# Ledger of designs, part 299: peptides against a protein of PDB entry 5Z08

Target 1, 168 residues: chain A of PDB entry 5Z08
Amino acid sequence: RQKDEWAKKTSSLMKQLDWFIGEHLGAMLAAEELGGPVVGELMEIDPDDLSAGFNAHGKLKKATSQPDLDRRQRRIDDIWGPQDEQGQAHKRKRGADEALAASAEMRDLIEQLMNKLVEAGGDNSATYVEIPRESAAARFLVRSKVAMFHPNDARRLRLVDFGRDLDD
Target 2, 222 residues: chain B of PDB entry 5Z08
Amino acid sequence: GLPRLIDAIEEASKIPAKRRQTPIKPTIEKLTTHLYTHGASPDSLLRLADLLTLRNHLDQASLAAITRNLYPSSTVSDEVVLRFIGALGHGQLKPTLALQALFLRWLVMVYHLLENPGVLGQVYGVLFDLLDTAAIRPQLCHLLALVTRRKHVRPFRIQAILTLSRQTGGDPNLTGLLRVFKNYYPEIIVGDATKGRASAFKHPDPQWRQHLDEIQQRRSEA

## One batch from the design tools (peptide; made by RFdiffusion4, then SolubleMPNN)

Design b2_p27_6_s2 (from b2_p27_6, 11 letters changed)
Fold by OpenDDE base, seed 2:
Structure b2_p27_6_s2 (fold): chain B 168 residues (1-168), chain C 222 residues (1-222), chain A 27 residues (1-27)
Amino acid sequence: as target 1 above (168 residues)
Amino acid sequence: as target 2 above (222 residues)
Amino acid sequence: LEEWARKLKELEGIYKRVVLPYELENL
């Protein structure tokens, strides 16, 4: 009985979180990656509003060394390229693709953070996830006080142990 | 080491340039080279924040050079943040507006390294009241875009930005900040006040970010 | 059971910090 109740509550919360990430948070994180406004606790950015507003002026010079950052920056530059009519449909599609990518990254990061915390068995040193880049998703989790960077390594992220904070 | 370089600069900062026995420029160059290579510890950051924010006899070029090389090797404390925030605005004892713009840019670039990002939310009103200062507005809007939460989005601040946007002819940075506010209150009409494009708050210096990441990575290996 | 209880507690914490503020805004 208690196990089934916990399983139902867990499933319900996961569905609500997944819905929120897909419908709202993904577009906002994509906007932040694109150099838009930083996602606060509660930013709704309409994916359609993202496609309309940003001018191509920032020549981000290719920093050669981070291929994933460069690839997203290329996608950013391609999304914000010249507005031909065919360019607007491609721009809307690219904006939607970036929102989906940001949603997937956030879901995966939350899953990894939770799994590491469970696997660590109470060892705080084993709770860190290695992140390939400082993403909008990672920054959002830190700003929301859901996660913390390792004090000595910004590539290591851990979930905040809500279990300890509630018992103190 | 870095502490000895800071000691020498602190002593030189107390003396007018015309009364110094030795030129300080070679020591500043050694400091900036060290900061570029190794970054600054929390203790060194606090000492450097005092040198940058307190009135002393250091020249503007030296202060700007230190600020441009102010890579944290670790975290940034609330005390360091508050030194830079306290240095903002108008006054004879405050740093130049050009140097204040560099401080705001630095805070944007190290925001992810703050021990407590909430400290900036506590001083939100102080930052917001400086939006009329054109010289620091671009970096200030970017910092506010990072810091803004629902509790900060109030009717009087919405109206203040709308009014200032009309007075400035639609400053893109103010339009960018209004878009952040619209995320909390969708009913905010940005377009009627500003036919202008919103500024994208992109990272101010991608090369500086990459170099910071390299410094932070070396600390995790030590 | 202990792993599920821990996972639920973490999900509740995430939900309260990420989703709940948004739900309170739409009310």
Scores: peptide ipSAE 0.236, ipTM 0.380, DockQ to the pose 0.209; fails the geometry check
Fold by OpenDDE base, seed 4:
Order: C-alpha cells, then sequence, then structure tokens
Structure b2_p27_6_s2 (fold): chain B 168 residues (1-168), chain C 222 residues (1-222), chain A 27 residues (1-27)
C-alpha cells in the first residue's frame, strides 16, 4: 500500500516534471542553447527586457536603441509567434525541434542523475554522471541546485541528495 | 482599547482552553467588535497576525472570527504579510488549511492597502508552490492573479499551472491564473484541458470591502 | 521501499529546486 502510494506519487511527480520539461523547460533550454536567456538568471527580466536582447554573456543589454528589441522579440515571435510566412514556419519548426531536443536531454539527464544516485548506494563518488557537454540542461540543473558539478571536473554532474539535506 | 484586548487574548492563547479561568469567547467578541468598528492599526495587525499564524491554544472559530474582522485601519506592513505567507502550507505548526484560505482571502481583500505590494512578488514562489493544495487554491490563485507580473510568468510556472490544470480537470482558478499569465505572454497556449471556465477573480466579499472602505475613509478624514 | 522513498525525495527535491528557484528568483 505505502509502496504503491509512493510509486503513484513518484509517477505523478515524474509526469509533472516531464510535462514541465516538455512544454516549458525545453523551450527555455533551447533558447539558452541558441544564445538566448539563461533560465533562472532571466527571472528578473521583464519581457520588455527580453525584447531588449541579451549580450554575448546572456545579460540583458540595457535598453539602448529600439532595433535590437525588435530582433529578439522577433526571435521569440519567430519561435512562438503565429505562423505567417514560410520563414517563420521554419524557425518555429527549428525552435520546436530544439525544444524537443532540449527536453529529451533534460529528461535523460535527470534520469541518469537519479539512477546514478540510486545505484551509488550512498557512495558520493559513484553518483556522478558524465556529461558530454555543458548543456543548457546541465547548467539549468546546477543553477536550480538540483545538480552539482564535480569540483574538479565540469564534465561530471551529480544529483544533489535532497534526502540528506532534509534531515539536517 | 484594542491593545488590551489583544493582550488578554495573547495571554489566553498560551493556556489550553480547559485550563483557562475565564472563557475567551467574550474577549474575542469584544475584539472582533472593536475590529469591525475601528479596524486594526499596523501594530495591532502584527500582533493579531502572530495570534492567527503562530501555534497557540486559540480555537479555530475564534481565529476565523478574528480573521473575518481583520480590517486594517491603515496600511498593511510587509511583516504582517509575511506572517500570513509563512503560515501557508503543510506542517504541524501551521494553521489549518481552512484558516490559511481565510488568510489568503484576507490578503486579496487588503492587497490595495499593502505598504509594499512588491513583498508578495518577492514571495511569489512560495505562493505558487502551494497551488497543489486544493483547499487554498481558489484564494491562492486570486492572490497570484493580483501579484503576478511579467517577471513571475516563467515557463516553469506556466507549465506547472498547465500540469496542475490537467490534473485537476481544469480548475477554473488555475485557468483564471493562466489567463493572467497569458496577458503577459500571449503565446501561452492554454490547451484544450484549460478550455474550462476561468475564474474572474471577483472580490471575495463586497460587503467586507465596503466596510473596509468606510474604515479607511475615517483615516483620511483624521 | 527505501529506494522508492529516496526516488520520491529526489523527485520532490528536483521539483522543488527546478520549480522553486524560479519561484525564489522572483523573490
Amino acid sequence: as target 1 above (168 residues)
Amino acid sequence: as target 2 above (222 residues)
Amino acid sequence: LEEWARKLKELEGIYKRVVLPYELENL
């Protein structure tokens, strides 16, 4: 009974997380991968600031002149705006494909991180997942304090063991 | 005056009802009558917020009665707001969900009197995470609808609402909140599962509002 | 049971930290 309730809760949370990843996080991660805003750092960004564009460091460019606002809003609009012209359809498709890819990467990464944590049996050294690249997904998990990079190896990511931190 | 009534209730709140020498109900009635007539000063609001939010020996009916009569005579401080926000959610030390719903309703009704409405924006996440709590969801969505700014409308929150909306069979309050989100991000696809009737987030108690306005007008005339 | 409890705690933690930081950064 309790196991079934936990399984149900776990399944529910996983579905919620999967949905979150698929419908929202994936698009944000895709935007980050495409040089858009870093998920989390943009929490203070008014969409008007989103329109202002991001510098190469993902920081909001100060609202200087009007034209760059239009370009990123166009990129967002190109990704999310109504499909008017063929070019918007291609950008939207690409954005959707990137969002799907980012979603898949995030799901896989979470799954790997969770599996490694379970498999490690309490050995923190065995909890690290090797990541081929510092993806937006990986960065997001780190920013979200869900995961931590290995102090000496940014290719190694581990899940933060929330089970221990709640007892402290 | 109100401070003395609060003092008496504070002292009584430390003692289990069965061990009280005097019934607290008459004092609560005096308090609620006073609050109804004059409202509560910021200092009194803080003290009352502590009485309402901290675990004590006051009965739920008394706490609810105080909450229903918690008319601010002036502004509502951040500290008062934070007391109520801190009281939200699950926990043995937290007020009942029924009382939490009253607190959220109160915050909705006094939102225009907050010294710093931004404080709720600062605790937006705390509020948002409680949307899964069905008992407080209606009032929580209403409060979030007031508090939500563009900065709060994040993809994760959009998703969380959409997920929760699906899970709840399209709770009209969640749909209402999604509509608020959509005002900031028109591109939010409110899928078929959210085709339900959205809550209009009408004022929870027009009579309470009118009475609050009367109390507030007395402050402007003084 | 412990594995499921742990997995649930981790998912709750993930959910809280994936969802909550977005909530806290709006703080």
Scores: peptide ipSAE 0.252, ipTM 0.419, DockQ to the pose 0.219; fails the geometry check
Fold by OpenDDE base, seed 1:
Structure b2_p27_6_s2 (fold): chain B 168 residues (1-168), chain C 222 residues (1-222), chain A 27 residues (1-27)
Amino acid sequence: as target 1 above (168 residues)
Amino acid sequence: as target 2 above (222 residues)
Amino acid sequence: LEEWARKLKELEGIYKRVVLPYELENL
C-alpha cells in the first residue's frame, strides 16, 4: 500500500515535471542557448542584472555589452517582424526543433542526476554526472539550486540532496 | 531646396488658413514630393517633427501627408524621437489620436534607423501607460514589441497587461505584446483569456519599407 | 522502499525549485 502510494506520487510528479519541461522550460532553455534571456529563480534580481547571465556557480555575471541586446532584439524582430511566410515557417520549425532538443537534454540530465544520486548510496563523490558542455539546462539547474557543479570541475554536476537538507 | 520649403510651411503654420494670402497645399505637395524623392536629413527631420507635434494652424490632411512621406535619408536622432513621444497622449495641446497613431507607425517603420534605440527604452513607461488608449494601441503594442527588453518586463506590467487584456476581451495586440513578455519570462501563463489570436506585428507598409531602403542606399553610395 | 522515498523527496525538491516558481499564483 505505502509503496504503491509512493510509486503513484513519483509517477505523478515525473509526469508533471515532464510536461513542464516539454511545454514551457524547453522553449526557455532553447531561447537561452540561442543567446536569449536567462531563466531562473532569481526573479528578484533586477532584469538588467539577469541580462548579465550567471556563471557556473550560479553567480551573476557582469552585464555583457550592448551587442547582445541587439541579438535578442533581432530574435524578437525575427519572430514578430515582417517575415516571408516561408521564412517564418522555417524559423518556427527551427525554434520548435531547438525547444525539443533542449527539452530532451533537460529530461536526460535530470534522469542522470537522479540515478547517480540513488546509485551512490550516500557517497557524494560518486554522485557526479559528467556533462559534455555547460548547457542552458545545466546552468538552469544550478541557478535553481537543484544541482551543483564540482568545485574544481565545471564538467561535473551533481543533484542537491534535498533529503538531507530538509532534515537540517 | 527642402530647407526653403520647410521655412515657407513654418511661416504659414503660424497663420490661420483663412488669413493666409496664398494656399499652403501647393507648398505641402512640393514638400511631400521632395521627401518622397530625397528623404529628410536629421536637421530637416527635427524641423518637420516640430511642425507635426507642436500646435499650429496646419490642417490634419497636410500633417498626415507629411508624416506618410517622412522618409529619413540618414539616421533618426534621439531629439526627433522624443518630439514624437512627447506628442503622445491626451490633451488639448497634443496632436489628434489619429496623427499619434501615424507617428507610432512611423517610429516602427524607422526603428532600425534610430541613432540610439535605447532612447525608446528610457521612455518605456510613458509608452506602456498609454496602452489603455484604444486608438493608438495597435501601433503602440507594435512599437513596444520592438522596444521591450528584460528590464521592462516587470511583474506590475505583466499584471497590468493581463488585466487590460481581460478588460478589452483579449485584444490581439495585447496578446502579441504578452507573447513578447513571455519570451523573457516564459513562466507568464497567458491564461485562457489570452488564448486569442496574437498579432504578428508585421511591417505596416512593405512599399514604404522598400522606398525607404532605396533612399537609404543612395546615401551609402554618396 | 528507502530508494523510492529518496526518489520522491528528490522529485519534490526538483518540482518546488523548477516548476513552482513559474506558477502564476506565485507572481
Scores: peptide ipSAE 0.224, ipTM 0.363, DockQ to the pose 0.199
Fold by OpenDDE base, seed 5:
Structure b2_p27_6_s2 (fold): chain B 168 residues (1-168), chain C 222 residues (1-222), chain A 27 residues (1-27)
Amino acid sequence: as target 1 above (168 residues)
Amino acid sequence: as target 2 above (222 residues)
Amino acid sequence: LEEWARKLKELEGIYKRVVLPYELENL
C-alpha cells in the first residue's frame, strides 16, 4: 500500500518533469549550447540585424527609417501586442532537433545523478557522475542548486542530497 | 565656456562645503543652464561622468541637477557609459541609489546616441545581477529591455527573474522584462503571478527627448 | 521501501528547483 502510493507519486513527478523538459527546457538549453541563434532562420545575425531585433515570429524586423530610439521603444511597446501563436509554433519547429537532443541529455543526466546517489548508500565519494563536457544541462542543474561539481574536478557532478538538507 | 565651468566645479568638489570660500550653487546653475542650451561634448561628458560617479564633496541636489541636464551634443562614448555602469550597486564609495536610478534613466534616454550600443551587452551580467536592488529596478528593467539580445536570455536568468517576480509579488517591471525575453524564446511561460500589469517601458521624459532632439539637430546643421 | 522514499525525495527536490520556478500552473 505505502509502496504503491510512493510509486504513483514518483511516476507523476517524473511525467511532469519529463513534460517540462521536452516542451520548454530543452529548447532553451539547445539555444544556450548554440550560443543563442538556434530558434530562428538567422544562424548568423549581423550586428546591424541585431539592432533591428526579432519579431514574435523570430523574423528579423526590417530597419525602419525611424530613429533608433523609436525602433527600440516600439520593440518594447510590441510587448503589449498579441502573441502570435503561429510565431511560437515556428520557433519550436526550427530548433526541434537541437531541443530534442538537449532534452535527452538533461533526462539522461538527471537519471544518472539519481541512480548514483541511491547506489552510493550514503558514501559521498561514490555519488559523483563523470560528465564528458560541461553541457548546458550540467550548468543549468548547478545554477538551479540541483547538482554540484566536485571541488577539485569540474568533470565530476553529484546530486544535492535534498533529504539531508531538509533535516539540517 | 563649459570647460571652465567644469574646472571650477572639479576644484570645488575636492573641498567640503563648509570649507569652500565661495558658494558652488551659482556655478552649478551656470553649468546646468549651459548644458540645457548647448549640450555637452564627448570630452565634457567624460569629465561630468567622473564628477557624478566618483566620491566627492558635491551635494546630492547638485549632482541630480547636472544629471537631469546632461544632454549630449553629439555621441556618447563607451568610456562614459562604463563610468555610469561602474557606479551602480551597493558600496561606500558608490553614489546613492537615487542618483544611480537617475543614471540608468539617462542611459535609457541617450541609448540611441551611444557610439557602441554593444558595450551595454558586454556588461549585461553586471546589470542583471542588480535586479534585486528595488530602488533601481524600474530603470534597470527598462535599460535591460533595450539591451537584451538572444545571447543574454539564458535559462538561469529566466529562472532568476521568475523567482524574483514571485518574491516581489509580481513587480510589473520584471514582468515587462520577461515579455522581452519571451520575444526571443516564446517557450517561456509567464506564470499567473506575473499576469499582473506589465510595464510598457515608455520613454521616461518626452520633454527631455524633444529638447535633446533640438540640441542634436543644431549639430547636424553646423 | 527506503530506496523508493529516497528517489521520491530527490524528485521532489528536483521538481521544486527546476519546474516550480517557471510557475507552470496545472502540471
Scores: peptide ipSAE 0.239, ipTM 0.371, DockQ to the pose 0.197

Design b2_p27_6_s3 (from b2_p27_6, 12 letters changed)
Fold by OpenDDE base, seed 4:
Structure b2_p27_6_s3 (fold): chain B 168 residues (1-168), chain C 222 residues (1-222), chain A 27 residues (1-27)
Amino acid sequence: as target 1 above (168 residues)
Amino acid sequence: as target 2 above (222 residues)
Amino acid sequence: EEEWARKLKELEGIYRRVVLPYELENL
């Protein structure tokens, strides 16, 4: 009974986390990887906004509200052939693919971090996951205080042990 | 004694009222009088919880009368709590929503006597998912207000309360519960939902409390 | 049993730190 309740709670939390990663966090992480804002600065990045690209400061390029220039450029691009609809479709597809990739990376990283912590049996040295790169996912987990880098090796990431802090 | 009264009521509960040889009402009155005077032991409380929560042939007035006089003489076990929690919600085998509201009210009034208050925290989700049930919402919000800890204040629950508050036109009980949530997370922006009067979740029956205290005091002297 | 309890604690911690801040801001 208690195991089943824990399993249900675990499953529920995992589903909520997966939903959050898929619906919100993945797009934000993808934006960060693409040179967009750091997660936490922009709470709502529409996947469609990923197609607009980011300026050198990581700010969303405001679609220039001048409907006429985009219409003129669309008209010029409409006049000069089908390249731009394919280009926009490719940008949207790329944004969606990047969001999916970021979501998958985050899920995998969380799973690895959790598994390593459980497997380590209390050995802190065994809790580190080796990360191939400082991904937006890894950086996000560190910023969120979910994970910590090894003090001497930025390629090693461990889950913060919450077990002590939750009983307070 | 109380066990014999419970025995008689248990036997009567198996039989439809129209087929009983003797009216059960006098026995219910004796039971409620005994409960009012002495309270219920843990064992008796469990048996009474079963009578109240399981489908039987007892009438609603009798069940309500027992519930209104269900003074614990000592502690309330997890098992008793779980009987009442298990009786909540919709279903043909479940008690009426009116009786469920009385059970929730009872749990509020005896919360300080629970052997393990944490048991309610374990079933927090079950309780929370019933907030859409208007008939039990006032008592449910009050119970949740007592039970809520930081671990229970989750974004999905905040959003659920906000959504339900909007749908209900700002139920003061929901606003009260949201205020409890805000105590754990001050950053919770309770938008337009807090413009309404929040319930203060005052003790539902001060006289019942006083009488319970008298019963409990006799236990400490024994 | 300890493993499940631990996993749940970790998930709760992750949820609180990952999901909760964003959901609180969007409320």
Scores: peptide ipSAE 0.305, ipTM 0.473, DockQ to the pose 0.246; fails the geometry check
Fold by OpenDDE base, seed 3:
Structure b2_p27_6_s3 (fold): chain B 168 residues (1-168), chain C 222 residues (1-222), chain A 27 residues (1-27)
Amino acid sequence: as target 1 above (168 residues)
Amino acid sequence: as target 2 above (222 residues)
Amino acid sequence: EEEWARKLKELEGIYRRVVLPYELENL
C-alpha cells in the first residue's frame, strides 16, 4: 500500500516535471543556449523587492560579452526578429527543434543526477555526473539550487540532497 | 535623378504651401515612385530623414507618403537611425505621433539593414521611456522586442512594464515585450497583469518586406 | 522502500525548485 502510494506520487511528479520541461522549460533553455535570457535568476524577486530599489551591490555580473553570446543573441534576434512567414516558419521550426533538444538534455541530465545520487549510497564523492559542457540546463539546475558543481571541477555536477538540506 | 527630386523638395519645404508658385505634390509623387522603384542610397536616406524629422512646411500626407516608400537600397547608417530616434516624443518641434509611429514601424522593417544594430541598444532608455505614449506604444514594443538584450532587462524596467501593463488593462504589446524580458530572465513573475494575449510582433507589412527584398536583390546583381 | 522514499524526496525537491516557482508565476 505505502509503496504503491509512493510509486503513484513519484509517477505523478515525474509526469508534471516532464510536462513542465517539455512545455515551458525547454523553450526557455533553448533561448538561453541561443544567447537569450537566463532561466531562474529572478525567481526570488519579490514584487515588493522590485519596488524596493535594488541595493547597489546586486551587480548582476556583466554577462561577459563573449562573441559566442553575441552569436546566440543574434539567434534570438533571429527567432524574435522580423522574419517573413517562411523565415518565421523556419525559425519557429528551428526554435521548436532547439526547445526539444534542450528539453531532452534537461531530462537526461536530471535522470543522470538522480541515478548517480541513488547509486552513490551516501558517498558524496560518487554522486557527481560528468557534463560535456556547461549547458543552459546545467546552469539552470545550479541557479535553481537543484544541483551544484564540484568545487574544483566545473565539469562535475551533483544533485543537491534535498533530504539533508530540508532538515538543516 | 533622386538627388534632384530631394533638392526640389528641400527648397519647397522652406516655403509655406500658400506661397509656393508650383504645387509640390507632383514632385512628391515622382520621389515616391522613384523610391518604390529604386530605393534610397545611404546619402539620400540621410537627406530624407532630415526632411521627415525636422520641422518644415511639408504637409503630413507628403511626409507619410515618403516614409511609406522609404526603401533602403543598401544599409541604414547610425546617423539615419539617430535622426528618427531624435524625432520621437512630445514637443512642439517633434513630428506628429502618427508620423513617429510610421518612423518606428520603418525602423522595425529595416532593422536587419542597420549598419550597427547596437546603436538602438545605446538609446534603449530613450525608447523605453516613451512606452507610456499610447499612440506609438505598439511600434515601440515591437522595436524594443528586437533591440532588447540582457543588459537592458533591469528590475526597474520590469517593474515599469508591469505597472504600465496594469494601468493599460494588459496591453498585448506590453505583454509581448514582457515575454521578451522573461526570455532573458524566465523568473520574471509576469503576474496577473500579463495573463492575456501577447503580441507576436509579426512583420508589420509583408508586402513592404517583399518589395524591400526585391530592391536589395537588384543592388546585389548591379 | 527506502529507495522509493529517497527518489520521491528528490523529485519533490526538484519539483519545488523547478516547477513550483513557474506554476506560481502562471497562477
Scores: peptide ipSAE 0.303, ipTM 0.387, DockQ to the pose 0.198; fails the geometry check
Fold by OpenDDE base, seed 1:
Structure b2_p27_6_s3 (fold): chain B 168 residues (1-168), chain C 222 residues (1-222), chain A 27 residues (1-27)
Amino acid sequence: as target 1 above (168 residues)
Amino acid sequence: as target 2 above (222 residues)
Amino acid sequence: EEEWARKLKELEGIYRRVVLPYELENL
């Protein structure tokens, strides 16, 4: 009985999370990867601060050089800028493909983080997932306080153990 | 004429109502009657915009009455537009939010008479950042719906509308604005928060439009 | 049982931090 309720709740939450990732978060993350706005709590940051991005600790980096801003803005404009009808269709398709890719990356990352936490059996050293890149997905999870980078290795990400933090 | 009426109101606006030697109401009524009959020239519009947007001792009813009768007889200059835009937002020196809503409504109704519609596009950010102000949001969304071009539809603004639409329980005006954005970028996923009714942004006052057209026609015949 | 409870707690935590801020924005 309780196990069935937990299974139902788990399934419901996973479905809601998957829906949210697919319908909302993926597009926002794709925009961020392409040099768009940063997703999450720090949206109140000045646009100039948003351009700086976040370090492995979720802190604002120093503002990137103007050339890097222009390159990111150009990518945003390449997705969201005025284009001819054919160019617009291609950009729309590319934007949709990037949103799907970001959604998949986020889903996979969450799944890996959860699996590693469960498999670690309480060993914090075994909870880290190796990430191929510091993606918008990874940064978002860190900003949302869902995940933490390894203090010495930005390629290692772990889930915040919400089970322990509630007891503190 | 209209300039003399404006002169009298400008002088009266410098003096608290309790210290005025003559009641201002009859002069306001003469002004509004003149505006209704003849409209306001570009020069008169600028002077009236200053009276409406700058802090003075005119009462809210008088300011609202002037705004409701602010028919342009000609075009609307960038300077006039910028006076009204500069009067938006929160602050002790700003007009009331109720009056700001009337200004935004006016800008919507005279949008086709702007000398340079692009001026509103230049201040798009200022307008957009005021969307959180519930009292002016309906008229602000309508104005933004008119002003929005592809260059304004940026990822951060898409996200901001989505976020605010969520925060407001799916305000129909925000949903309407998001639909305008989606016209430029069909790939914008309008989530469940936007499945609600969207505002159609219909003309706020068809009678006012008709009367404006009559005033404008008299100019083309002169 | 303990593993499922833990998984649920983690999912609730993720949901509260990822989805709920956007839903509270929806309420």
Scores: peptide ipSAE 0.306, ipTM 0.384, DockQ to the pose 0.197; fails the geometry check
Fold by OpenDDE base, seed 5:
Structure b2_p27_6_s3 (fold): chain B 168 residues (1-168), chain C 222 residues (1-222), chain A 27 residues (1-27)
Amino acid sequence: as target 1 above (168 residues)
Amino acid sequence: as target 2 above (222 residues)
Amino acid sequence: EEEWARKLKELEGIYRRVVLPYELENL
């Protein structure tokens, strides 16, 4: 009975997380990989501030002059702009494919991180997942305080043990 | 006395209005006058809760009048609370949504008289799952604001409120409930939903509160 | 039982840090 309730809750949370990754986070991560804004640092940005564009350091430009709205709108329009129906379809398809790839990478990484933490049985040294690259997904998880890199090896990532922090 | 008035109404409630030998309205008026003057004992509250929540032949105006005068003279039992909670939601056997809103408002106003406030915490999920029902949402949010404890503030419920807030265009009652959640988890970044107008969940009827306090004081002096 | 409880705590932690901030900004 209790196991079934835990399984049901786990399944429900996983479905919600999968939905969020697929519908929102994957596209944002794909944008980051394509040189867009860093996911999670934008969270404090007013939608009006989001319209102002980003500087070369990924920092929000102050919403001063019309031209920067035009550049971001142009970049959005260059991302979404009226290229020929075939070019728009290809760009939409590419954007969708990149978002799907980022979503899949994030899902897989979360699954690996969780599985390693469970398998380690409390051994912190065994909780690390080897990542092939420092992806937008990996960076996002670290910024979100979901994961942390190994102190001596940036290719090794572990899940933050939330169980300990809740009991303190 | 109150028990005899309830007996008469219970018997009348079994019979369609067109088949009653005597009009029920004078008996309802006597009941509501008695309730206003003396309140209802725990036993009388249970019987009245059954009359209010079970499908019978009483008219909506009579049910609303009883609910508006449902002053407890003492405490409110778990059984009484569960009758009202069990009457919530959609269904042919359920009371009207207007009457359900009155029940929820009543629970808010008598919350401090519950024998076991924890009973509402046990049925928290039932209450929470009804937030999509616009007609009862204001009173549900207010009741949930009183009932919510740290154990109830779960990620999926936070998400559900957020989603529903977007779908409703930022219902101030949902915003108010999110602020309550934020008190338990300050890290909840309530964006524009908390910058918006939130309900303060003030007492819904100060005059009713004052009259309840007068009824409760008479019991402590007896 | 302990394993499932642990997995759920982890998922709740992930959800709070990943999903919750985004939704709270879009409210």
Scores: peptide ipSAE 0.307, ipTM 0.492, DockQ to the pose 0.257; fails the geometry check

